# Peptides against a protein of PDB entry 8YR4: the designs that were tried, part 103

Target 1, 309 residues: chain A of PDB entry 8YR4
Amino acid sequence: PRGSPALQLVVLICLGLMGLERALNVLVPIFYRNIVNLLTEKAPWNSLAWTVTSYVFLKFLQGGGTGSTGFVSNLRTFLWIRVQQFTSRRVELLIFSHLHELSLRWHLGRRTGEVLRIADRGTSSVTGLLSYLVFNVIPTLADIIIGIIYFSMFFNAWFGLIVFLCMSLYLTLTIVVTEWRTKFRRAMNTQENATRARAVDSLLNFETVKYYNAESYEVERYREAIIKYQGLEWKSSASLVLLNQTQNLVIGLGLLAGSLLCAYFVTEQKLQVGDYVLFGTYIIQLYMPLNWFGTYYRMIQTNFIDMEN

## One batch from the design tools (peptide; made by RFdiffusion4, then SolubleMPNN)

Design b2_p17_5_s4 (from b2_p17_5, 13 letters changed)
Fold by OpenDDE base, seed 3:
Structure b2_p17_5_s4 (fold): chain B 309 residues (1-309), chain A 17 residues (1-17)
Amino acid sequence: as target 1 above (309 residues)
Amino acid sequence: SFDRKLAENEAELNSEF
């Protein structure tokens, strides 16, 4: 943000917190590994208790439940509210000034409520796109790269290759299936809008429908529109299940290949039992944000299309 | 369930558009 040193400092702090989250994503599995190794070696209680306490503290900072955002993520989100509000207000003022520069003919051809709705969609699309790119997409890609480097350096090049192939295949299939799915979702949304428009038109013309005793005919037309909508909704929902299952299969194959290889290296005494647990924990941690990647990718595409219109 | 959160996020995404 040009013009506010305070907001620039908040952006730098948020970037620092994002870097800390990436470090926590590596450290939490390492500390969990160390606990498993200390338990296997029957280490003294004092060393075990310190490592467990440190792990729980790092896990509190990271988060890691399907519902619990970590303390660092919550602090980042809280600090970002001011930057988002500044960006939103700046985009709103730019759109509003541009609307005032448009010709009287453009304003006379559109209802004021439609113009405001276009402005609100434009602001939400730009601010949403920026937030999802910076806080979800870029960090997820960074975690994958860090994971590949970590496994290549500390385990073996074969583990780095398995993670690379698994994540590359996962991302490629996620994009391809999401683009295919987007066609069904657009058809569903178009039919939903058409079904809603028919219901609104029938209700606005209620007196005319009553006068002609056409209530049964309007109900039947609405039923046909609902059945057509549900046929498209089913295709959209079935395509989502197919996406999720495809993602699950790719991660399952990567987890299987890497877990078998890790188990083999533990039997050869090249790795410890804790390293097997680390690999499984780390792959599951990479999977959690990746499962949302298809949703983020679709939203990014929708926001770009809504900005071009 | 994870599927419920995916549906909720898809519904939130559909409500923001």
Scores: peptide ipSAE 0.023, ipTM 0.653, DockQ to the pose 0.086
Fold by OpenDDE base, seed 5:
Structure b2_p17_5_s4 (fold): chain B 309 residues (1-309), chain A 17 residues (1-17)
Amino acid sequence: as target 1 above (309 residues)
Amino acid sequence: SFDRKLAENEAELNSEF
């Protein structure tokens, strides 16, 4: 925002808080590892109690990882409200100014409600897309990269390779299956709109339907439209379950491969029991925001198509 | 709960268009 130094400071604070979330995503598993190692070594209560208290405090700041309701994420979201409002208002005013530059012929050919709906969709699409990219997509990709670097440096290159292959396969399959299922969703939405239009037309012509005793015919036509909709809805919902299960399978295979390798290195006394717990905890933390990646990708695609029109 | 939020976000995305 070029016009307010206060909003620029808020953006810098939000970027600093995003960096702190990335640090917490690495530190929380490390402190949890340290607790498990201290418990295994039967360490003195004072050291254990301090490490547990520090872990719980860091976990309160983090929450459940990227996209969770942790204190740092909530503070970032709270501070961002003013930046979002400024950005939204700026986009709305630009769209409104552009609409006033359009010819009188363009305005006479369109209903004011349609023009307002186009403006509102345009504003929501731009502001929403930017927020999802900056606060969900980019941080999740950053956490994956940080994870690959961390495991490659502190465990072994094989752990970094497993995380890289698992996440690359996960992202690729998420994109491919999401593009495939988008066809079923578009067909469902088209049939929903057609079913709704038929119901509205039947209700607007209620007097004519009563006059001809055509109620049973209109009900049967509506039933056929619902059955056709439900057939498309089932394909959409079944394709979503297939996406979720495919994602779960890829993460499960990555978790299995990495957990077996970690268990092997613990048996060889190259790693501690806490390192096994760290790996599992960190992979689960990466999995939580990645479940939403298909939704974010679809939002991005839909909003890009709506901006080109 | 998570699948429900995915479905709710899908439904919210469908209701905004």
Scores: peptide ipSAE 0.025, ipTM 0.669, DockQ to the pose 0.090; fails the geometry check
Fold by OpenDDE base, seed 2:
Structure b2_p17_5_s4 (fold): chain B 309 residues (1-309), chain A 17 residues (1-17)
Amino acid sequence: as target 1 above (309 residues)
Amino acid sequence: SFDRKLAENEAELNSEF
């Protein structure tokens, strides 16, 4: 943000917190490994208790699991509110200024409510896109790269290769299936709008419908439109299940291959039992943000199309 | 819970467009 040194400092703090989240994503599995190794070795209680306490503290900072946000992520989100509000207000003022520069002929052809709705959509699109890119997409890609480097350096090149192939296949299939799904979603939205328009037109013409006793006919036409909509909705929803299942299968195959290889190296005494647990934990940690990647990718594509129009 | 959040985010996205 140009013009406010305070907001620039907040952006730098948010970037620092994002770096800390990346460090936590590596440290949490390492500490969990160390707990398993200390338990296996029957280590003294004092060493175990310190490692467990440190792990729980790091896990509180990181968060994780189905829907819990960590302290670092919450602090970042809280600090970012002011930056988002500044950016939103700046975009709104730019759009508003541009609308005032447009010709009287353009304004006379449009309703004020439509113009405001275009301005609000444009602002939400730009600010949403930026937030998804910076806070979801870039960090997820960084975590994958860090994971590949970590497994390649500290385990074996084969583990880094498994993670690389699994994540590359996951991302590729996520993009391809999401693009394929977008066709069904567009068809659904078009039919929804057409069904809604028919219902509105029928209700606005209620006097004419009453005059001709055509209520049963209009209800049956609306029923046919709903059935046609539900056929498209089913395709959209079924394609989402197919995406999620495809993603689950790719991660499951990567987890299977890597877990079998890790188990083999543990039997050969090249790795410890904790390293098996680390691999499984780390892959699951990479999977959690990736499950949203298809949604973010679609949001990004739609927001870019809406900015070009 | 996760599929519900995905559906909710998909619905929220659909309401903005």
Scores: peptide ipSAE 0.021, ipTM 0.631, DockQ to the pose 0.112
Fold by OpenDDE base, seed 4:
Parts: sequence; structure tokens; C-alpha cells
Structure b2_p17_5_s4 (fold): chain B 309 residues (1-309), chain A 17 residues (1-17)
Amino acid sequence: as target 1 above (309 residues)
Amino acid sequence: SFDRKLAENEAELNSEF
């Protein structure tokens, strides 16, 4: 943000917090490994209790449910509200200024309510796109890269290769299936709007429908529209299940290959039991935000299309 | 389920756009 040093400082703090989240994503599995190793070695209670307490504290900072409910992420989101509001207002004013620069012929061809809706969509699309890129997409890609580097350096090059191939395949399939799915979703949304418009039109013309005793005809037309909608909804929902299952299979295969390889190296005494647990924990931790990657990609794609219109 | 939250958040995010 140009012109506010306070907002620039908030952006820098948010970037620092994002860096801390990346560090936590590596540290949490490491501390969990250390707990397993200390338990295996029957270490003194004081050392174990300190390591467990430290792990739980790091896990509180990280979060690690369905994505981003950690203390650091919540603090980042809270601080970002002011930056988002500043950015939104700036985009709204730029769009509004641009609308006033457009030809009278453009304005006469459109209803004022349609122009406002285009402005609101444009603002939301730009602000949404930036938020998803900065807070979801880039961090997830960074965590994958950090994971590949970590496993390549501290385990073996084969582990880094498995993670690389698994994540590359996952991302590629997520994109391809999401693009395919987007067609069904657009068709569903178009049919939903058409079904709603028909219901509204029938209800606004209630007196005319009553005059012609056409209630049964309007109900049947509405039923046909619902059945057509449900056929598209089923395709949309089934395509989501296919996406989720494809993602689950790719991660499952990566987890299987890496876990078998890790177990083998533990039997050869090249790795510890805790390293097996670390690998599984880290892969599952990567899987959680990656489930949302299809949603983020779709939003990015939608927002780009909405900016072209 | 995680899938339901995915669908609900995808629906919520579709209603905002």
C-alpha cells in the first residue's frame, strides 16, 4: 500500500507471520518425531514432558485441522483486514473512476443496476484473487518445495523424488479435473438462475395464472426445471467426488511408496522409528491444504474470466 | 465430513461471487 507506513508495516508483519507458518510446518513434524524417539528410548519424564509441551504449543501456533485455524494464521488474518479494506476501497474507486470515463453510449446501453453489479464483481474478483494467491496458493506451493528440500537433504534423494512426483501429479490432476468440473458447475448455476427466474416470473404473474387456471401448468414447468437442475447438480457433485477420490488416491499412493521406503530404511538402521512417523505426519499435513487447491484454482480461474467481461 | 465442508465452503464462495 502506497501512502500509509502503518499499512506497510502490517504487510511486513503479515509476511513475517507467513514465514513463521512455514517454519512451524517443518518444526511440528520434527518435534513429533522427537517425542516418538524419546518414547522408544524410554527417556526421562522431564525431557519427554518438555518436548510434548513444546510440541503442543507449536501445534497451537500452527493449527492443522482443515487448514488455517492456528493462532499465527488467525493473527495474520486479523491484521490483514485493514489491508484488505484499503485495497478493496482503492479498487472500487479505480473501477468507479473508469466507469465515469466510459462513453455515454456505453452507459445508455446498460441499466445502472447492471453497471453497479459489474463494479462489485470486479472489486470482489480482484480482492479475492489476491487473497487466495497470497494466503493459500503461494504458501501451499512453498510448503511443498520446503518438504521436497527437507526430505532430499535429511532422508534420501528418493524421498524427495517421491514427494515431487506425488505433488506434481496431484497438482496436475487437480487442475485438469477442476477445469473439467467447472463446465458442470457453470451449467448448474445457469440452470439454477433460470429455475429461480421462472419461479419469480410465475409468482409475479400470479393474477394472470389464476385467471387462466394455469397453476397446474406452471407447477409442472417448475418441476421440469427442478429435474433439469438436479441432473446438472448430480453431475457437479459426482465430479467433486471424483476430484476428491483422485486426490486421495494420488496421496495414498505417495504415502504408500514413501512409507514402505521409510520402513525399509528403518529396518536397515539408516533411519529411526520417529522418521517414519515424521514422513507420514508431514504428507498428511501437506494433504490438508491441498484438498482446497482445486477450490482456489477454480476461484482464480473464475476471477480471471470475470475480469475479462 | 471434510467433503461436506469443502462443498459448503465452495457453495459459500460461489454465493459471494
Scores: peptide ipSAE 0.023, ipTM 0.652, DockQ to the pose 0.102

Design b2_p17_6_s1 (from b2_p17_6, 15 letters changed)
Fold by OpenDDE base, seed 4:
Formats: structure tokens, C-alpha cells, sequence
Structure b2_p17_6_s1 (fold): chain B 309 residues (1-309), chain A 17 residues (1-17)
């Protein structure tokens, strides 16, 4: 933000908090590993209690693996409100200024209220999306990269390769299936709007419908429109289930391959029992934010297409 | 799933207005 040193400082603090979240995403599994190893070794209660307390504190800072409910994430979100408001207001003023620069012919050809509503929605959607990309997508990609590096350095290159292949396949399939699903969603939305328009037209013409005793005919036409809508809704919902199942299968296969390999290395005494738990915990932590990635990609794709129309 | 539903509801609210 140009012109406010206070908002610039808040942005720097938010970036620092994002870095802290990345550190927590590595530290939490490590501390959980250490608890499992200390339990396996039957370590003294004082050492165990300190490690458990430290883990719980770090987990409170991190949140439930989605990052969204952690203290650090909540603090970041809270501090970001003022930055978002400043950015939104600046975009709104730029759009408003641009609308005033448009020709009188453009304003006369469009309902000013609809243009303002589209501008307000567009601004809110774009600013929300950009904030979402910066705070969820980029951090998740960073956590994947950090994970690949961590597993490659501290376990074996094979673990880093498994995570890389699993996450790359997951992201690719998420994009491809999401793009395929978007066609069904658009068809559903178009049919929903057409069904609503038909209902509104029938109700606005109620006197005419009543005069011709056409109530049964309009109800049947509305029923046919609902059945057509439900057929498209089913395709949209079934495509979502297919996406979720495909994602779950990819993560499951990655977890299986990595867990079997980790178990093998534990049997060879190259890794500890806690390292097996670390791998599983870390993969699950990566999965939770990635589940949202498909939703984010849809929002991005929808907003881009709504800007082209 | 729950936030996909919330997002579908939010997009539905955005499309219904």
C-alpha cells in the first residue's frame, strides 16, 4: 500500500506470520515424531511432559492442519482486514473513475444500477480471490516444496520423489477434473436461471394464465424445467464426488507408497518409529489445504470467464 | 466438502442477486 507506512508494516507482519506458519508446518510433525520416540523409549515423564506441552502449544499456533483455525492464521487474517479494505476501496475508486471516463453513449445503453452492481461484485470477487491466492494457494505450494526438500534431505531421495509425484499428479488431476466439472456447473446455472425466469414470467402473467385456465400447463412446464435442472445438478454433484474421490485416491496411493517405504526403512533401523508417524502426519497436513485448491481454481476460472463476458 | 458447499451457496447467492 503506497502512502501508509502503518499499512506497509502490517503487510510485513503478515508476511512474517506466513513464514511462521511454514515453520510450524514442519515443526509440528517433528515434535509429534519426538513424542512417539520418547514414548517408545519409555523416557522420563519430565521430558515427555515438556515435549507434549510444546507440541500442543505449537499445534494451537498452527491450527487443525488447514491453517485457517490456527492462532497465527487468525491473527494474520485480523491484521489483513485493514489492508484488504484499503485495497478494495482503491479498486472501487479506480473502477468508478473509469466508469466516469466512459462515453455518454455507453452509459445511456446500460442501466447504471446494473453496471454498478457488476462493478461491486467484480471488485469484491477479484480482491477476495487475490487474497485467497496469496494466503492459501501460495502457502500450500510452499509447504509442498518445503516437504519435498525436507523428505529428500532427512529421509531419502525416494521419499521426496514420492511426495513430488503424488502432489504433482494431485494438482494436475484437480485442475483437469475441475475444468471438466465447470462445464456441468455452467449448464446447471444456465438452466437454473431459465427455470427461475419461467417461474417469474408465469407469475407475472398470472391473470392471463388464469383467464385461459392454463395453470396445469404452466405447472407441467415448470415440472419439466425442474427435472431438466435436476439432471444437470446430478451431473454437477456426481462430478464433484468424482473429483473428491480422485483426489482421495491419489493421496491414498502416495500415502501407501510412502508408508510402505518408511516401514521398510524402519525395519532396517535406518529410520525410527516416530519417522513413520511424521510422514503420515505431514502428508495429511498437506492434503487438508489441497482439498480447497479445487474450490479456489473454480473461483479463479469463474471470475476470469465472468470478466470476458 | 463443507466449504465447497458454502462456496457453492455463496456463488448461488452471488448469482441469485
Amino acid sequence: as target 1 above (309 residues)
Amino acid sequence: SDMEKQLEEFEKELASE
Scores: peptide ipSAE 0.023, ipTM 0.626, DockQ to the pose 0.092
Fold by OpenDDE base, seed 5:
Structure b2_p17_6_s1 (fold): chain B 309 residues (1-309), chain A 17 residues (1-17)
Amino acid sequence: as target 1 above (309 residues)
Amino acid sequence: SDMEKQLEEFEKELASE
C-alpha cells in the first residue's frame, strides 16, 4: 500500500511473522525429539521439565502444526485486518466510481440470473459446509468422550480430568465467544446492507447525479459508509482472532499440564516413553477438528441470522 | 486459515444476497 507508511510497516511485520512461523516449524520437531531422548535416557527432572515447557511454548506459538491457529498466525491475522480493509475500500471505491460512468442500460441488463447463480452457489456451499460440520463435529465429540474414558482407564484419573477440563472449557469458551461475536456480525451485516442500498440508489439515479456533476459527492458519501462498515468489520474479524487465540491458549494449557504430568510419571517408571508420545499425539489429534468448530459454529449462526433478516 | 478466508469470502457472498 503506497499511501500509508504505517500500513507498509504492518506488511513488513506480517512478513517477519511468516518467517518466524517457518522457524517454529523446524524448532518444534527438534524439541519434541529432545524430549523423547531425555525420557529414554532417564535424564534429570529439571532438564526434562524445562525442555517440555519450552516445547509446549513453541507449540503454542506454532499452533496445530500448520501455523493456522498459533499465536504467531493469530497476531499476523490481527495485524493484517487493517491492510485488507484498506485494499477492499480502495477496490470498492474504484468499482463504484466506474459504475457511475456506466449507462442505466448496463445496470438494467445485469442478468437477474447472475444474482440467482450467486444465490445458488451460496446455498449449495452452505449446505455442503453444514454437512461437513455434522460429519466432523459429532465424531470429534465422540473422540473427546472416548479420549476421556481411555485416559481415565489406562492412565491416571488425573489425565482424564485434564482432558475433560480442557475440552469442556474449550467448548464453553467457543460458544460464549461465538455468541458475543454474533452481535458484532449482525451489526456489520446491517451496516453492509445499508451501505449497499445507498450505493444501489445512487447508481439507479446516476443520470441525476451526472446532471448535477455530483459524482464526487456520492463517492465521498460511499467512502464514509465504507469506513463505518469497516469499523464493524474490524470488530468482527478481531473477535475471530480472539476466539482462535483463546482456543489455542486452552489447548496449550491442557497440553502443558498433561505433558508435564506424563513426563513425571515416566520418570517415576509408572508410564513408558510411548505413553508420553501417545498423549501428545492424541491431544493434537483432538485439536485439529475442534479448531474448525468455531468457524463451523459461526457459519451456522450466519445462516440463521441471514434467514432471520 | 485458507478455509477461514474462504468462509469469510463465502460469508461476504451470502451477505451480498
Scores: peptide ipSAE 0.021, ipTM 0.632, DockQ to the pose 0.083; fails the geometry check
Fold by OpenDDE base, seed 2:
Structure b2_p17_6_s1 (fold): chain B 309 residues (1-309), chain A 17 residues (1-17)
Amino acid sequence: as target 1 above (309 residues)
Amino acid sequence: SDMEKQLEEFEKELASE
């Protein structure tokens, strides 16, 4: 943000907190591994209790349960509210100044309240998308890269390769299936708009429909339009289930391959039991933000298409 | 998920204006 040193400091703090989240994403699985190894070795209670307490504290900072946000993420989100509000207000003022520069003929042809509502929704969508890209997509890609480096350095090149292939295949299939789904979604939205337009036109012409006793005919036409819409809605919804199942299958295959390889190396005494648990925990931890990646990619595509039209 | 439904409803609200 240009002009406010306080908001620049808040942005720097938010970037620092994002770096801390990346460190926590590596440390939490490591501490969990250490607990499992200490339990396996029957280590002294004092060492175990300290490691468990440290793990729980790090897990509180990280969060990462289904629907649970960590303290660091909540603090980042809280601090970012002021930056978001500054950005939104700046875009709103730019749109408002541009609207005042438009011709009187444009102002007479459009309701000023409707244009302001479209502008406010547009600014909210763009600001939401930018915040989403910066705080979810970029960190997730960073976590994948950090994961590949970590497994390649501390386990074996084969684990880094499995994570790389699994995540690359997951991202590629997510993009390809999402692009394929966009066709069904566009067809659904077009049919929804056409069905709504027909219903509105029939209701506006209610006097003519009543004069000809054509109410049963209009209801049957509307039923046929609804059946066509529901056929497209089913394709959209079924394609979403197919996406989610494809994603689950790719992660399941990666988890299977890596878990079998880890189990083999544990039997050869090259890895410890805790390293098996670390691999499974870390893969699941990488999967959690990726589950949203398809939704994000779709949202990005929709917003780009809506900006081009 | 419920969040994907909310996103689809939000996108429908954006496309209906």
Scores: peptide ipSAE 0.020, ipTM 0.610, DockQ to the pose 0.090; fails the geometry check
Fold by OpenDDE base, seed 1:
Structure b2_p17_6_s1 (fold): chain B 309 residues (1-309), chain A 17 residues (1-17)
Amino acid sequence: as target 1 above (309 residues)
Amino acid sequence: SDMEKQLEEFEKELASE
């Protein structure tokens, strides 16, 4: 935000809060590990109670695994509202100024209210998408990198390799399957619009349809269009289930391999019981924001293509 | 999945206006 030092400070605070969320994503599993180790060692109640209280406080700041419900995330989202509003308004004013520079023929051919609505939808969608990219995609990639570094430094290098391979495969399959799905979704949306346009045209011409007693013919054509739409909708929905199941399988295999390796190292007394719990907790924490990655990638692709048309 | 539904609902709201 150029021109408002107050909004620049809010952006810096939001970036600081994003850094704090990354620190919490490492600290929460560590404190949970420490609780399990203290319970296993039958440590004094005072040490256990302090560690549990600290863990619960950190978990309140982090939120319920998705991070979206945590105090730090909510505070960041609250502070970002003003930055989003400033960015939206700036984009709206740029579009509005550009529309005024366009030829009178463009304004006469499109209803001014529909153009404004497309502009407002486009701006809201782009600003929303940009906010999702900055606050979900980039932080998730950072959490993966931090996770690989953490497991490589504090665990055996094999754990870092498992996380790297699992997350790289997950991201690659998410992108490839999402690009494949986008074709089905576009075909569905195009057929939906064509079906709606046919219904509206038939209803606007109802006098002509009634004059020729063609009501049954128009209903049958509409039914055929609905059946064609539902066939495309089924392909879209089935492709989503396939994506989700593929993602679940990749994470499940990574969790299995890493959990077995942790269990083995615990039996060899190289790791503690708490380290097993840390690994499982950390992988689940990485999975929750990654589930949204495919959705965000699809949104990006849809909005870019809708802007090129 | 839930955000895809919310997004599809948002896209439907955007398409229904």
Scores: peptide ipSAE 0.026, ipTM 0.645, DockQ to the pose 0.093; fails the geometry check

Design b2_p17_6_s2 (from b2_p17_6, 15 letters changed)
Fold by OpenDDE base, seed 1:
Structure b2_p17_6_s2 (fold): chain B 309 residues (1-309), chain A 17 residues (1-17)
Amino acid sequence: as target 1 above (309 residues)
Amino acid sequence: SEMQKRLKEFEEEIASE
């Protein structure tokens, strides 16, 4: 943000916190491995208790699991609110000033409330997209790269290859299937808007409809429009289920291949039991942000389609 | 408003998961 040194400092702090999250994403599985190894070796209680306490503290900072946001993520989100508000307000004021420069004929043709709603939708979508790209997409890609490097350096190169192939296939299929489903979602939204417009037009002309006793005809037309909408909605929802199942299958196959390979290396005494748990934990940890990626990419595409209309 | 409502509903779904 140009013009506020305080907001620039907040951005730098948020970037530092993002770096800390990346470090925590590596350290948490390592400490969990160390606990499992210490338990297996029947290590002294003092060493075990220190490692467990350190792990729980790191896990509190990281968060993770269904519904738990970490302290570092919450602190970052809290600090970012002011930056987001500044960016949103700047975009909104730019759109508003541009609207005032537009011809009087454009203002007479659009209700001011609809224009402001389009502008507000636009600013919220752009700000949400930017925040999502910066705080979810880029960090997730960084975590994948860090994971590949970590497994390639500290494990056999085969583990790094499995993670690379699994995550590359997952991302590629997510993009391709999401682009494919965008057609169904566009068709659904256009039919929803057309159905709503017909309902509003029929309701505005209710006196004419009543005069001609055409109520049954208008209801039947509306019913046909709803049936067409529901047919498109079903295609959209079914395409979503297909995406989720495809993603789950790719991660499941990667987890299976890597877990079997880990188990084999543990039986050969090349890896410890903790290393098996580390691999499984780390793969699941990479999956969580990627699952959110599919959801937000869908939301962004919806919002973008809703702005085009 | 409706997108902010859906975004908020989505943020609430994310916060509930």
Scores: peptide ipSAE 0.011, ipTM 0.388, DockQ to the pose 0.203
Fold by OpenDDE base, seed 3:
Structure b2_p17_6_s2 (fold): chain B 309 residues (1-309), chain A 17 residues (1-17)
Amino acid sequence: as target 1 above (309 residues)
Amino acid sequence: SEMQKRLKEFEEEIASE
């Protein structure tokens, strides 16, 4: 962003974090290989436990599957909020100023109707997203139950308990934090509607605004309304990062507890090296649909709150 | 809803002009 050295620094930090994510994507498989080798060689417990703990820490930083939910990704997303808000505000002010300049031609050209119809298209997507949630939630819950049964029968009751506690805590915290976030989202949407209504009222009165040469004043009032909106948007977006980080932490703790326990049982020759690979893979596979569920649930809640306003 | 209503009212006003 030209003109803000602070935002330029944030962009550079975000690029550095993207580089770190790429390094983690290479390091995580290397550490995983090292664990498998150490288990195969029957290495001392202290070396194995340190390598497992280091792997889980790196995996926590990376996140699951796509890396989009890791600590580094969440930190990048959090820092990027201010850059996005600066860019959005600049674009919105440029559009608003341009609409005031073009107001006579814009009103005569009936282009207002097309912009409005884009808002209504958001509501029709809700039904499709609800159907998608139902078709993803039910299979995911089934996969969790199957996972608990599988680990309880073929490994040990302790593994089933770890999966049960991890998934139950994940779901509970997802619901609780999402309900908490809904307050910020409702406040954001109410302020968004008020900001848009003010912009529309200003554009309706464009003749009066032009007559008094008050275009700069209306742009400044709109800027203040956007800043107020962006203060609420930041709370909404930051609460989302907090949700994702909380989810990542719960999965990370479950992965840590289960991986250490599995590694211990492999050292005691009660489990095979393949069972360690299985556990880690299965927990990550359970996490991926749940992460998407949290994303779609958020989108649906957006659309429902957008329909209420 | 109220903004969408005002926006529709605005569309209708502009459509009537």
Scores: peptide ipSAE 0.000, ipTM 0.305, DockQ to the pose 0.022; fails the geometry check
Fold by OpenDDE base, seed 2:
Structure b2_p17_6_s2 (fold): chain B 309 residues (1-309), chain A 17 residues (1-17)
Amino acid sequence: as target 1 above (309 residues)
Amino acid sequence: SEMQKRLKEFEEEIASE
């Protein structure tokens, strides 16, 4: 936002809070490891109590795990409302100005309410996409890179490789299976529009249908169109379950391979019991943003398909 | 005319922010 220094400051604060979220994503698993190690070593209560209190405070700042958003994420979201409103308003005004510059022939061919609805959907899609890219995609990629670096430096190159392969395979399969699902969704939307058009045409010609006693014939044609739609809807929904199961399988295999390797190194006394708990906690923590990534990537593709139609 | 005047007033308010 080039006009207001106040909104520029809010953007800088939001970027600083995003950096703090990345630091918390590394610190929370480390403090949890330290609690497990201190419990295993039967450390004095004062050291344990301080570490537990610090962990709970960091976990409150981070959020996650329980489905609750953390304090830092909530503060970021709250501050970003003003920036989002400014960006949305600017896009809406640019679209509105451009619509007024369009030819009278274009305005006569489209109802003003339909044009406004397209503009509102377009603005909501663009602002949603930008907010998603900046606050979910980029941070998730940063957390994966930080995770690979952390495991490669503090564990073994094998742990960094497992995380790299697991996350790369997860992202690749998410994209490939989602692109495959897009075909079923396009076919479903096309059949929905065709079924709706037939229902509207039958209802507009209701007097003619009644005159010929063709009501049973129109109902049977509509039933056939619904059955065809439901067959495509089932393929779309089943493909979503297949995507979720594929994602779960990749994370499960990565967790299995890394947990077995960690357990082996604990038996060789190269790692502590807390390091096993850290690995499991950190992988689950990386999975949560990625699961949202798969949902929003689907939402983005949906909005693009719904704008192409 | 009135909607264009309000749009111009809104553009001037946004340009002044």
Scores: peptide ipSAE 0.000, ipTM 0.271, DockQ to the pose 0.027
Fold by OpenDDE base, seed 4:
Structure b2_p17_6_s2 (fold): chain B 309 residues (1-309), chain A 17 residues (1-17)
Amino acid sequence: as target 1 above (309 residues)
Amino acid sequence: SEMQKRLKEFEEEIASE
């Protein structure tokens, strides 16, 4: 943000908090590992109690598996409100200025209310997309990279490879299946708009419809439009389930392969029982933000589709 | 289309700041 040193400082603090979240994402599984190892060794209560208390405190800072409810994430989100408002206002003013630079012929060809709705959707979509990229995509990619490095250094290179292949396949399939789903969503939205337009047209012409006793005909026409919409909605929803199941399968296979390999190395006394728990915890922790990635990528695509119409 | 292009250019500009 040019021109406000206070907002620049807030951005730097938010970046620092994002770095802290990355550190917490590594530390929380490590402390959980240590608890399991201390329990296995029947360590003295004082050491166990300190480690558990520290883990719970770190987990409070991190939040749940999504991280979105963690104290650090909430603090970051709170501080970012001012930056988001500044960015949104700048976007809105640029769009508004650009709309005023457009030819009178362009404005005469469009209803002012439609132009404003497109502008509002545009600003919301851009601001949402940017916030999503900065707070979910980039951090998740960083966590994956950190995870690959961590597992490659402290475990065997095979673990880093499993995580790399699993996450790369997950991201690739998420993009490909989501692009495939976009076709169904576009068709659904187009049919929704057409169904709504028919309902509005019928209601605006209510006097004429009533004069001709065409109420039953308009209701049947609306019913047919709803059935057609529901057929497209089903395809959209079914494609979403397919995406989620594909994602779940990829993570499940990665978790299976890595867990079996961990178990094998524990039996060979190369790893401790806590390291098995660490791997499982860390993979599940990576999955939660990635699941949100699929959701927000869908939301982004929706917003782009809604701007094309 | 032109507004989407400007939005994309603006996204790229903000992503570069």
Scores: peptide ipSAE 0.006, ipTM 0.343, DockQ to the pose 0.042

